# Peptides against a protein of PDB entry 5VJI: the designs that were tried, part 14

Target 1, 62 residues: chain A of PDB entry 5VJI
Amino acid sequence: NTLVVLHKSGLLEITLKTKELIRQNQATQAELDQLKEQTQMFIEATKSRAPQAWAKLQASLT

## One batch from the design tools (peptide; aimed at target 1 Q40 F42)

Design b2_p17_6_s2 (made by RFdiffusion4, then SolubleMPNN; from b2_p17_6, 9 letters changed)
Fold by OpenDDE base, seed 5:
Structure b2_p17_6_s2 (fold): chain B 62 residues (1-62), chain A 17 residues (1-17)
Amino acid sequence: as target 1 above (62 residues)
Amino acid sequence: EYTDEQYQALLEKLAAA
């Protein structure tokens, strides 16, 4: 049957691996976005030297 | 040999792991 053919060809394994890679990519992207935001807050804090900017950064790290 | 239903069940188990 069709599913057996796909299984024997290895395409089902590739499909499952692809789905896993997509999941991992999404998770990594989320972490990257968070890091970018934290980096921006750090840059702003260093520029302004204002307590509010440092407080905002501190809140993001907790 | 597995039926389509059996393979599907196996794949779902693997995907959830």
Scores: peptide ipSAE 0.119, ipTM 0.733, DockQ to the pose 0.010
OpenDDE base, seeds 1, 2, 3, 4: peptide ipSAE 0.087, 0.089, 0.085, 0.110; ipTM 0.704, 0.709, 0.704, 0.728

Design b2_p17_6_s3 (made by RFdiffusion4, then SolubleMPNN; from b2_p17_6, 9 letters changed)
Fold by OpenDDE base, seed 5:
Structure b2_p17_6_s3 (fold): chain B 62 residues (1-62), chain A 17 residues (1-17)
Amino acid sequence: as target 1 above (62 residues)
Amino acid sequence: AVTQAEAQALLDKLAAA
C-alpha cells in the first residue's frame, strides 16, 4: 500500500521528521512571542518609572 | 501498513537523533 511505498522510499521518514520540525518551530515561535511581550513590558516599565508597570512585569515573569 | 504506534516510534527515534 501507499504507506509501505513511502516507508521503502524514505519519504515516510522525511515526512515524520518534517512534522517534528514544524512542531519544534511552533514551540520556538511561541517562546519568541512571549519574550517579545516581556521585552515590551520591560521597556514600558523603564519609561514610566511607575511601580505598577514593574509589578506587571514581575507578574508576567512568574 | 504502518500503525500509529509504529509512526510514533519512528517520530521518537527521529526526535532522539
Scores: peptide ipSAE 0.076, ipTM 0.663, DockQ to the pose 0.012
OpenDDE base, seeds 1, 2, 3, 4: peptide ipSAE 0.062, 0.052, 0.032, 0.053; ipTM 0.629, 0.645, 0.628, 0.645

Design b2_p17_6_s4 (made by RFdiffusion4, then SolubleMPNN; from b2_p17_6, 7 letters changed)
Fold by OpenDDE base, seed 2:
Structure b2_p17_6_s4 (fold): chain B 62 residues (1-62), chain A 17 residues (1-17)
Amino acid sequence: as target 1 above (62 residues)
Amino acid sequence: EATEEEVAALLEKLAAA
């Protein structure tokens, strides 16, 4: 059957490893996106000089 | 151990990623 073929050929291991790498890549991308958002909030805080903008940035860093 | 259905589901998720 398909499972036996995949296991014996090594493709099952490759498939599972690939899925794990995709998951890790997605997690890393999420962290990167969060950093980009925090950077944008920092830029906005420096431009506006409004306490609310700094409060928003501070909240994002918790 | 994975069933054939679980393997098929993993392959489908991989193809969709």
Scores: peptide ipSAE 0.064, ipTM 0.689, DockQ to the pose 0.011
OpenDDE base, seeds 1, 3, 4, 5: peptide ipSAE 0.064, 0.055, 0.053, 0.043; ipTM 0.686, 0.675, 0.670, 0.644

Design b2_p17_7 (made by RFdiffusion4)
Pose (drawn by RFdiffusion4):
Structure b2_p17_7 (pose): chain A 56 residues (1-47, 54-62), chain P 17 residues (1-17)
Amino acid sequence: NTLVVLHKSGLLEITLKTKELIRQNQATQAELDQLKEQTQMFIEATKWAKLQASLT
Amino acid sequence: DAEELITQAEELQASLD
């Protein structure tokens, strides 16, 4: 059984952990993209309405 | 404090780019 070989070889475990790590990394990429947008909006306002509206 | 916050935000934006 391919599933048995995958488990006994240790690659089943490694595959599952890599998948979760890929998911975590993607979630962090999304947080960063969002943070980048928010930061840019903040810096432009330090040079305003868009910031207020996005808060309220 | 506001000026420090602005500098930190600019550094954060540069790190994000």

Design b2_p17_7_s1 (made by RFdiffusion4, then SolubleMPNN; from b2_p17_7, 12 letters changed)
Fold by OpenDDE base, seed 5:
Parts: structure tokens; C-alpha cells; sequence
Structure b2_p17_7_s1 (fold): chain B 62 residues (1-62), chain A 17 residues (1-17)
């Protein structure tokens, strides 16, 4: 049947791999967003030199 | 969704096994 053909052709494997790649992409994007936020806090801390800004940065690194 | 499609395919495969 069609399902067997798709499985034998490797399409099912491709589908599963695609799903996994999407998951990995989402995880990587989350890490990237976190890094961007931390970078912004660092920039703000360096600009203002205010203790509060450094405190925020420190909290983000813990 | 892709997840739904994968699950459907997996279920169909299990029925054949």
C-alpha cells in the first residue's frame, strides 16, 4: 500500500528527521534569545555604570 | 501539523506490524 511505499522510500524517516530539526531549531532559538537578552543587559550596564544595571546582569548569569 | 502527521503514520505502521 501507499504507506509501505512511503516508508520504504525513506519518506517517513525524512519526516521524523524534519520534526527533530524543528525541535532543535526551537531550542537553539531559545538559547539565542537568552544570549541576546544577556548581551543587552551587559550593554546597558556598561553604558549607565549604575549598580542596578549590573545587578540585573549578575542575576541573569546565575 | 507535522507532529500529527508523524503520529498518524506511526499508528498506521503499527497496525501493519
Amino acid sequence: as target 1 above (62 residues)
Amino acid sequence: SLDALVKQLQELLQQLE
Scores: peptide ipSAE 0.045, ipTM 0.633, DockQ to the pose 0.012
OpenDDE base, seeds 1, 2, 3, 4: peptide ipSAE 0.029, 0.031, 0.029, 0.031; ipTM 0.580, 0.594, 0.583, 0.584

Design b2_p17_7_s2 (made by RFdiffusion4, then SolubleMPNN; from b2_p17_7, 12 letters changed)
Fold by OpenDDE base, seed 5:
Structure b2_p17_7_s2 (fold): chain B 62 residues (1-62), chain A 17 residues (1-17)
Amino acid sequence: as target 1 above (62 residues)
Amino acid sequence: SLDALVQQLQELLQQLE
């Protein structure tokens, strides 16, 4: 049947791999977003030199 | 969704096995 053909052709494996790649992409994007936020806090801290800005940065690193 | 499709395919495969 069609399902067997798709499985034998490797399409099912490709589908599963695609799902995994999407998951990994989402995880990587989350890490990237966090890094961007931390970078922004660092930039703001360096510009203002205000204790509050450094406190925010410190909190993000803990 | 992709998850739903994968699940459906897996279920169908299990029925054949």
Scores: peptide ipSAE 0.044, ipTM 0.635, DockQ to the pose 0.012
OpenDDE base, seeds 1, 2, 3, 4: peptide ipSAE 0.030, 0.032, 0.029, 0.031; ipTM 0.584, 0.595, 0.585, 0.586

Design b2_p17_7_s3 (made by RFdiffusion4, then SolubleMPNN; from b2_p17_7, 13 letters changed)
Fold by OpenDDE base, seed 4:
Structure b2_p17_7_s3 (fold): chain B 62 residues (1-62), chain A 17 residues (1-17)
Amino acid sequence: as target 1 above (62 residues)
Amino acid sequence: SLAALVQQLQQLLQQLE
């Protein structure tokens, strides 16, 4: 069957590894995006010195 | 923690105002 063929050809392993790499990449990208947002909030907080900006930053770090 | 450092920095900035 198809599963046996995929296994014997090595494509199953490649497929599963690819899926895992995609998952890891997505997780890392999400963390990076969050860090970028937090960095921007930090920059805005330091520039404006507005309590509201600091509050936003703090909330993002909880 | 980062949150603690942010709080500390906020306080320092306020003191310099």
Scores: peptide ipSAE 0.037, ipTM 0.590, DockQ to the pose 0.052
OpenDDE base, seeds 1, 2, 3, 5: peptide ipSAE 0.022, 0.025, 0.026, 0.024; ipTM 0.485, 0.507, 0.531, 0.498

Design b2_p17_7_s4 (made by RFdiffusion4, then SolubleMPNN; from b2_p17_7, 13 letters changed)
Fold by OpenDDE base, seed 4:
Structure b2_p17_7_s4 (fold): chain B 62 residues (1-62), chain A 17 residues (1-17)
Amino acid sequence: as target 1 above (62 residues)
Amino acid sequence: SLAAQIQQLQALLQQLE
């Protein structure tokens, strides 16, 4: 049985841990991308000083 | 937080308008 072999070799644990790390990395990357977008909107809002730009930024934060 | 800082800066900018 392949599953038994993977378990006994320790590769199952490594595989499961790797999958979890990938999941965590994806979640962290999504948060980072969101922060980058929010930062860009903030920069643009400060440049334009337009109320609508601030409104768009605020909407992205909620 | 970034959100709080943004709100503070927004308020300051509005006061300067």
Scores: peptide ipSAE 0.061, ipTM 0.418, DockQ to the pose 0.089
OpenDDE base, seeds 1, 2, 3, 5: peptide ipSAE 0.026, 0.027, 0.029, 0.029; ipTM 0.548, 0.550, 0.536, 0.584

Design b2_p17_8 (made by RFdiffusion4)
Pose (drawn by RFdiffusion4):
Structure b2_p17_8 (pose): chain A 56 residues (1-47, 54-62), chain P 17 residues (1-17)
Amino acid sequence: NTLVVLHKSGLLEITLKTKELIRQNQATQAELDQLKEQTQMFIEATKWAKLQASLT
Amino acid sequence: NLEEVNALLEEAVSNLE
């Protein structure tokens, strides 16, 4: 059984962990993209209404 | 992308200081 070989070879475990790591990395990429947008909005206002509206 | 976000955050802190 291919599942048995995959398990016994240690690649099943590695595959599952890699998948979860990929998921975690993608989640962090999304947080960063959002943080980038928020930071750019913040910096431009330091130079205002958009910031207030986005807060309220 | 992480380095770019860090540069933006440094700029934001500099503007507050």

Design b2_p17_8_s1 (made by RFdiffusion4, then SolubleMPNN; from b2_p17_8, 12 letters changed)
Fold by OpenDDE base, seed 4:
Structure b2_p17_8_s1 (fold): chain B 62 residues (1-62), chain A 17 residues (1-17)
Amino acid sequence: as target 1 above (62 residues)
Amino acid sequence: LKAEVEQLQQELEALLA
């Protein structure tokens, strides 16, 4: 059948590997975006010296 | 056919792990 042909040709493995790489890339990007947001909150807290800015940062880390 | 598809997918996923 078609799936057997895809398996023997290596295309199925490439497809599954590509899917896994996309998933891993998306997960890593999400973590990176979260870190960027936390970094921005830290920068804003240092600039304003306002307690509410530090509270916002603390809430993001909990 | 469904069983065959699942078997081939499991084999390839094992190779990726």
Scores: peptide ipSAE 0.077, ipTM 0.656, DockQ to the pose 0.014
OpenDDE base, seeds 1, 2, 3, 5: peptide ipSAE 0.045, 0.041, 0.044, 0.046; ipTM 0.593, 0.637, 0.586, 0.593

Design b2_p17_8_s2 (made by RFdiffusion4, then SolubleMPNN; from b2_p17_8, 12 letters changed)
Fold by OpenDDE base, seed 1:
Structure b2_p17_8_s2 (fold): chain B 62 residues (1-62), chain A 17 residues (1-17)
Amino acid sequence: as target 1 above (62 residues)
Amino acid sequence: LKQEVEQLQAELEALLA
């Protein structure tokens, strides 16, 4: 059957690996987005020199 | 053969979803 052909050809393994890589990529992208946001908050804190901006940054690092 | 290729593609897409 089709599933047997996929398995024997190696395509099933490639499919499963690709699925896992997509998952890992999504997780890494989420971490990267969080870091970008934290970096922006740091930049704003240094510019404003306001305690509120530093408090916001501190809250994001928890 | 064309039908088989299309079926394989559909199953591949289902596994990736």
Scores: peptide ipSAE 0.047, ipTM 0.609, DockQ to the pose 0.014
OpenDDE base, seeds 2, 3, 4, 5: peptide ipSAE 0.047, 0.043, 0.038, 0.046; ipTM 0.605, 0.584, 0.584, 0.604

Design b2_p17_8_s3 (made by RFdiffusion4, then SolubleMPNN; from b2_p17_8, 13 letters changed)
Fold by OpenDDE base, seed 3:
Structure b2_p17_8_s3 (fold): chain B 62 residues (1-62), chain A 17 residues (1-17)
Amino acid sequence: as target 1 above (62 residues)
Amino acid sequence: LKQEVEQLQAELEALKK
C-alpha cells in the first residue's frame, strides 16, 4: 500500500523525522520565549528594586 | 493506517540498528 511505498522510498523516515524536528523546534522555541520573558522580568526587577518584581520573577522560575 | 505506520516505523528503527 501507500505507506509501504513511502517506507521503502525513505520518504516516511524523512517525514517522521521532519515532524519530530518541527516538534523539537516548537518546544525549544517555547523554552526560549520563556527564558526571554524571565530575562525581562529580571531586568525589570533590577531596575525597580521592588520586592514585588523579584517575587514575580521568583514565581516564574518555580 | 496508524497501526501500519507504527509497524513500519518500528521496522525502520530495527533496520537502523
Scores: peptide ipSAE 0.044, ipTM 0.642, DockQ to the pose 0.014
OpenDDE base, seeds 1, 2, 4, 5: peptide ipSAE 0.038, 0.041, 0.035, 0.031; ipTM 0.661, 0.628, 0.649, 0.627

Design b2_p17_8_s4 (made by RFdiffusion4, then SolubleMPNN; from b2_p17_8, 14 letters changed)
Fold by OpenDDE base, seed 3:
Structure b2_p17_8_s4 (fold): chain B 62 residues (1-62), chain A 17 residues (1-17)
Amino acid sequence: as target 1 above (62 residues)
Amino acid sequence: LKAEVEQLQKQLEALKK
């Protein structure tokens, strides 16, 4: 059957690995985006020196 | 071979979720 053919050809393993890598990449990208946002808030806090900016950063880290 | 196919089927279903 098709599944056996895919397995013997190695394409099934590649497909499954690719799907897993995509999932991991998406998860890592989400974490990276969060870190980027937190970094930006940190930069803004250092520039403004306003307590509100630091409070915003602190809230994002909780 | 049958055991391998069954294992891969389980992995495929897990990745679909």
Scores: peptide ipSAE 0.062, ipTM 0.637, DockQ to the pose 0.015
OpenDDE base, seeds 1, 2, 4, 5: peptide ipSAE 0.058, 0.058, 0.059, 0.057; ipTM 0.637, 0.651, 0.636, 0.639; seed 1 fails the geometry check

## One batch from the design tools (peptide; aimed at target 1 L32 K36)

Design b2_p18_1 (made by RFdiffusion4)
Pose (drawn by RFdiffusion4):
Structure b2_p18_1 (pose): chain A 56 residues (1-47, 54-62), chain P 18 residues (1-18)
Amino acid sequence: NTLVVLHKSGLLEITLKTKELIRQNQATQAELDQLKEQTQMFIEATKWAKLQASLT
Amino acid sequence: SLPDLLQTLRELRAEAAS
């Protein structure tokens, strides 16, 4: 059984962990993209209404 | 996790208003 070989070879475990790591990395990429947008809005306002509206 | 800047600003404004 291919599943048995995959398990016994250690690649099943590695595959699952890599998948979860990929998921975690993608989640962090989304947080970063969002943080970049928020930071740019903040910096522009330091130079305002958009910031206030986005807060409220 | 990365911080939510807009949520942090809302919390700081709520603390200053108190």

Design b2_p18_1_s1 (made by RFdiffusion4, then SolubleMPNN; from b2_p18_1, 6 letters changed)
Fold by OpenDDE base, seed 1:
Structure b2_p18_1_s1 (fold): chain B 62 residues (1-62), chain A 18 residues (1-18)
Amino acid sequence: as target 1 above (62 residues)
Amino acid sequence: SLPDLLAQLRAERARAAA
């Protein structure tokens, strides 16, 4: 039984911890992607005289 | 892959519990 072997060797705990770290990494990556998008909106807003560009940025920060 | 391994472990756990 693979489960029994992994448990006795300690690899089950490592596997479960790795799974959690992967999940956390994915969540952090999603936040980073959102920040990148917001940064791009900020750059576009600073280059634009259009109020809608700033409104778009404001909406993204809520 | 890790998801495949976890799925296999869950299946084996279920068989052992039955």
Scores: peptide ipSAE 0.062, ipTM 0.667, DockQ to the pose 0.013
OpenDDE base, seeds 2, 3, 4, 5: peptide ipSAE 0.062, 0.061, 0.062, 0.062; ipTM 0.662, 0.656, 0.659, 0.663

Design b2_p18_1_s2 (made by RFdiffusion4, then SolubleMPNN; from b2_p18_1, 7 letters changed)
Fold by OpenDDE base, seed 2:
Structure b2_p18_1_s2 (fold): chain B 62 residues (1-62), chain A 18 residues (1-18)
Amino acid sequence: as target 1 above (62 residues)
Amino acid sequence: SLPDLLAQLRAERKAAAA
């Protein structure tokens, strides 16, 4: 079957590695997006004297 | 797509084990 052929050819290893790299990339992208959001909240908190802005930032860090 | 390929491989693995 296809699985056996892929294994013998070495393509299975490449496929599995690619899957893992995609997973890692997605996880890293999610962390990056979170950091971008946190950065924006930080900027807004520094511009604002309102406690609410700081509360939002604090909530994002917990 | 990669998900489709992986699904196929899982199915074939299961079939081979039966």
Scores: peptide ipSAE 0.057, ipTM 0.693, DockQ to the pose 0.014
OpenDDE base, seeds 1, 3, 4, 5: peptide ipSAE 0.056, 0.056, 0.054, 0.052; ipTM 0.700, 0.692, 0.685, 0.687

Design b2_p18_1_s3 (made by RFdiffusion4, then SolubleMPNN; from b2_p18_1, 9 letters changed)
Fold by OpenDDE base, seed 1:
Structure b2_p18_1_s3 (fold): chain B 62 residues (1-62), chain A 18 residues (1-18)
Amino acid sequence: as target 1 above (62 residues)
Amino acid sequence: SLPDLLAQLQAAAKAAAA
């Protein structure tokens, strides 16, 4: 049984841990992307001086 | 963590050699 061999060799645990690390990396990347977007909204708000731009930024932070 | 994963690989290799 391949599954039993993988388990006993430790490779199954390594595989599962790798999958979890990939998941965590993806979650962190999503947070980073969101931060980048919020940063861009901040930059646009400072440039436009428009209340609607600030409102948009504020809404993203709530 | 990645260091933990590497340590696990090392342990597995050692077990395979036993």
Scores: peptide ipSAE 0.040, ipTM 0.644, DockQ to the pose 0.014
OpenDDE base, seeds 2, 3, 4, 5: peptide ipSAE 0.032, 0.038, 0.034, 0.036; ipTM 0.610, 0.647, 0.627, 0.631

Design b2_p18_1_s4 (made by RFdiffusion4, then SolubleMPNN; from b2_p18_1, 9 letters changed)
Fold by OpenDDE base, seed 3:
Order: C-alpha cells, then structure tokens, then sequence
Structure b2_p18_1_s4 (fold): chain B 62 residues (1-62), chain A 18 residues (1-18)
C-alpha cells in the first residue's frame, strides 16, 4: 500500500506539515494584502484630506 | 509571530485614523 509506505518513510508527515504551512502562508498573505490596502487608504486620506477618504478607511478598520 | 505583527499594525492604523 502506497499510503503505508508513505507513512512509514516519514514523507507523509512532511507532506502534511508542508500543506499546513502553505495554508498558513496563504492566510497570512491575505491578511498582509488587506493591511496593504488599508495602508494605501490611509495614504490617500492623508494626501486628499477629504472626509470621504477617512470614512472609507475607518469603514475598513472594523 | 507575523500574524501578531500584522494585527499590531492594523491596530496602530486604526488608532491613527481615529
């Protein structure tokens, strides 16, 4: 059985750990992307000084 | 951790926008 061999060799553990790391990386990347967007909204708010720009930023920071 | 750092940065941004 391929699964049994995979398990006994230790490769299954590595594979599962790698999959989890990839998942965590993707989740963290999503959070980072959101923060980057929020930072950009902050920059735009400071540049324009427009109330609507600040409101947009505040709405995103819930 | 990196997630904690991002949370801190988000909190700081929220405070700055208040």
Amino acid sequence: as target 1 above (62 residues)
Amino acid sequence: SLPDLLAQMRAALKAAAA
Scores: peptide ipSAE 0.333, ipTM 0.832, DockQ to the pose 0.219
OpenDDE base, seeds 1, 2, 4, 5: peptide ipSAE 0.331, 0.328, 0.330, 0.331; ipTM 0.832, 0.831, 0.832, 0.831

Design b2_p18_2 (made by RFdiffusion4; failed a check: too like the target's own chain)
Pose (drawn by RFdiffusion4):
Structure b2_p18_2 (pose): chain A 56 residues (1-47, 54-62), chain P 18 residues (1-18)
Amino acid sequence: NTLVVLHKSGLLEITLKTKELIRQNQATQAELDQLKEQTQMFIEATKWAKLQASLT
Amino acid sequence: QAQQAELDQLKEQLQAAL
């Protein structure tokens, strides 16, 4: 059984952990993209309505 | 490491803005 070989070889475990790591990395990429947008909006306002509206 | 470099850059930009 291919599942048995995958398990016994240790690659099943490694595959699952890699998948979860990929998911975690993607989640962090989304948080960064959002944080980049928020930061840019903040910096432009330091130079305003858009910031206030986005807060309220 | 790439995500950490982006976080360090954003941190520096926010400190400069403040």

Design b2_p18_2_s1 (made by RFdiffusion4, then SolubleMPNN; from b2_p18_2, 8 letters changed)
Fold by OpenDDE base, seed 4:
Structure b2_p18_2_s1 (fold): chain B 62 residues (1-62), chain A 18 residues (1-18)
Amino acid sequence: as target 1 above (62 residues)
Amino acid sequence: SALQAQKQQLQQQLAAAL
């Protein structure tokens, strides 16, 4: 069957490794997006001088 | 060609597995 052929050819290993790399890339992207959001909250907190903005930032860092 | 057909088939199998 297709799975056996993919395994014997080595393509299955490449496919599974590719899927894992995609997963890792997605995880790294999520961390980057979180950092971007935290940076924005920091900028807003410094501009507004509002306690609520600092509280929001602090909550995001927890 | 037969080689091109084989390449395309393998690419399709890869895409289906992803």
Scores: peptide ipSAE 0.049, ipTM 0.591, DockQ to the pose 0.017
OpenDDE base, seeds 1, 2, 3, 5: peptide ipSAE 0.040, 0.030, 0.041, 0.040; ipTM 0.580, 0.545, 0.563, 0.601

Design b2_p18_2_s2 (made by RFdiffusion4, then SolubleMPNN; from b2_p18_2, 8 letters changed)
Fold by OpenDDE base, seed 4:
Structure b2_p18_2_s2 (fold): chain B 62 residues (1-62), chain A 18 residues (1-18)
Amino acid sequence: as target 1 above (62 residues)
Amino acid sequence: SSLQAQLQQLQQQIQAAL
């Protein structure tokens, strides 16, 4: 049985762990990208002094 | 990624074996 061989070899555990790590990495990267965008909006809001830029930033934080 | 695709393929093979 292939599943039994994968389990006994440890390959199943490694495969499942690797999949989970990839998922976590993708989630963390998405959060980082969002933070980068929010940082850019903050910089633009401080430069422009436009209330619309602050409103856009506030909407992104909700 | 290539690794992700390979893991997906392996998962599919495992599921087929169950």
Scores: peptide ipSAE 0.061, ipTM 0.636, DockQ to the pose 0.018
OpenDDE base, seeds 1, 2, 3, 5: peptide ipSAE 0.055, 0.050, 0.054, 0.056; ipTM 0.620, 0.640, 0.623, 0.625

Design b2_p18_2_s3 (made by RFdiffusion4, then SolubleMPNN; from b2_p18_2, 8 letters changed; failed a check: too like the target's own chain)
Amino acid sequence: SSLQAELQQLQQQIQQAL

Design b2_p18_2_s4 (made by RFdiffusion4, then SolubleMPNN; from b2_p18_2, 8 letters changed)
Fold by OpenDDE base, seed 4:
Structure b2_p18_2_s4 (fold): chain B 62 residues (1-62), chain A 18 residues (1-18)
Amino acid sequence: as target 1 above (62 residues)
Amino acid sequence: QELEAQKQQLQQQLQAAL
């Protein structure tokens, strides 16, 4: 029984923990990417001084 | 068998964690 062997060796626990860490890393990366995009929209809004650029930034925050 | 029951239990735990 392969699954019993994985459990007794501790590899099942490690595998499940690794999966959770990967998931958390992906969530953190998504938040980082969103922040980077919002930062870029902020920079563009400050450069253009156009109401449309500020509206675009505000829409990204909702 | 006890070993098969244990296999099913571990499979359920794996499925719940995925």
Scores: peptide ipSAE 0.055, ipTM 0.706, DockQ to the pose 0.014
OpenDDE base, seeds 1, 2, 3, 5: peptide ipSAE 0.050, 0.055, 0.048, 0.040; ipTM 0.697, 0.707, 0.689, 0.618

Design b2_p18_3 (made by RFdiffusion4; failed a check: too like the target's own chain)
Pose (drawn by RFdiffusion4):
Structure b2_p18_3 (pose): chain A 56 residues (1-47, 54-62), chain P 18 residues (1-18)
Amino acid sequence: NTLVVLHKSGLLEITLKTKELIRQNQATQAELDQLKEQTQMFIEATKWAKLQASLT
Amino acid sequence: AQVAELETLKEQLEAALE
């Protein structure tokens, strides 16, 4: 059984952990993209209504 | 790469607050 070989070879475990790591990395990429947008909005306002509206 | 991006955003935010 291919599942048995995959398990016994240690690649099943490694595959599952890699998948979860990929998921975690994608989640962090989304957080960063959002943080980039928020930061840019913040910096422009330091140079305002958009910031207030986005807060309220 | 994600760590470098986060450091860059941190520096930008510190500079904006100064």

Design b2_p18_3_s1 (made by RFdiffusion4, then SolubleMPNN; from b2_p18_3, 9 letters changed; failed a check: too like the target's own chain)
Amino acid sequence: SLQAELQQLQEQIQAALA

Design b2_p18_3_s2 (made by RFdiffusion4, then SolubleMPNN; from b2_p18_3, 10 letters changed)
Fold by OpenDDE base, seed 2:
Structure b2_p18_3_s2 (fold): chain B 62 residues (1-62), chain A 18 residues (1-18)
Amino acid sequence: as target 1 above (62 residues)
Amino acid sequence: DLQAQLQQLQQQLAAALA
């Protein structure tokens, strides 16, 4: 069957590794997006000097 | 790097099916 062929050819290992790398990339991207959002909230807090902006930032860090 | 892995994957598949 196809699974046996994939295993013997070494393609199964590469395919699984590729899947894992894609997963890790997606997880890292999500963390990066969160950091970008938190950075923006920090910038807004420093500019506005409004307590609401600082509260919003604090909530995102919990 | 990922591109290279995919190329290797295709090459190995072709070799196994030959």
Scores: peptide ipSAE 0.068, ipTM 0.670, DockQ to the pose 0.016
OpenDDE base, seeds 1, 3, 4, 5: peptide ipSAE 0.060, 0.062, 0.042, 0.063; ipTM 0.616, 0.657, 0.596, 0.644

Design b2_p18_3_s3 (made by RFdiffusion4, then SolubleMPNN; from b2_p18_3, 10 letters changed)
Fold by OpenDDE base, seed 3:
Structure b2_p18_3_s3 (fold): chain B 62 residues (1-62), chain A 18 residues (1-18)
Amino acid sequence: as target 1 above (62 residues)
Amino acid sequence: SLQAQLDELQQQLQAALA
């Protein structure tokens, strides 16, 4: 059947691995975007030296 | 997109095995 052929050809493994890599990439990208945002808030906090900027950064970390 | 293509492939496989 189709599933057996897909498995024996190796395409099933490749398909499942690809789907997993896409999922992991999406998760990593989300974490990266969050880190970039936090980094920007840190930079702004250091530049302004305003307590509210540091509070904003702290809120993002918690 | 690649994700959409993989999802479509999955649907086709499910239909074929049903």
Scores: peptide ipSAE 0.043, ipTM 0.615, DockQ to the pose 0.015
OpenDDE base, seeds 1, 2, 4, 5: peptide ipSAE 0.043, 0.042, 0.043, 0.041; ipTM 0.613, 0.614, 0.618, 0.614; seed 4 fails the geometry check

Design b2_p18_3_s4 (made by RFdiffusion4, then SolubleMPNN; from b2_p18_3, 10 letters changed; failed a check: too like the target's own chain)
Amino acid sequence: SLQAELQQLQEQIQQALA

Design b2_p18_4 (made by RFdiffusion4)
Pose (drawn by RFdiffusion4):
Structure b2_p18_4 (pose): chain A 56 residues (1-47, 54-62), chain P 18 residues (1-18)
Amino acid sequence: NTLVVLHKSGLLEITLKTKELIRQNQATQAELDQLKEQTQMFIEATKWAKLQASLT
Amino acid sequence: QLEELETLKEQLETTLEE
């Protein structure tokens, strides 16, 4: 059984962990993209209504 | 992701200094 070989070879475990790591990395990429948008909005306002509206 | 976080930190520090 291919599943048995995958398990016994140690690659099943490694595959599952790699998948979860990929998921975690993608989640962090989304947080960063959002943080980049928020930071740019913040910096422009330091130079305002958009910031206030986005807060309220 | 680490480089992106460092860039955002530097930008915020520059804004604070201004």

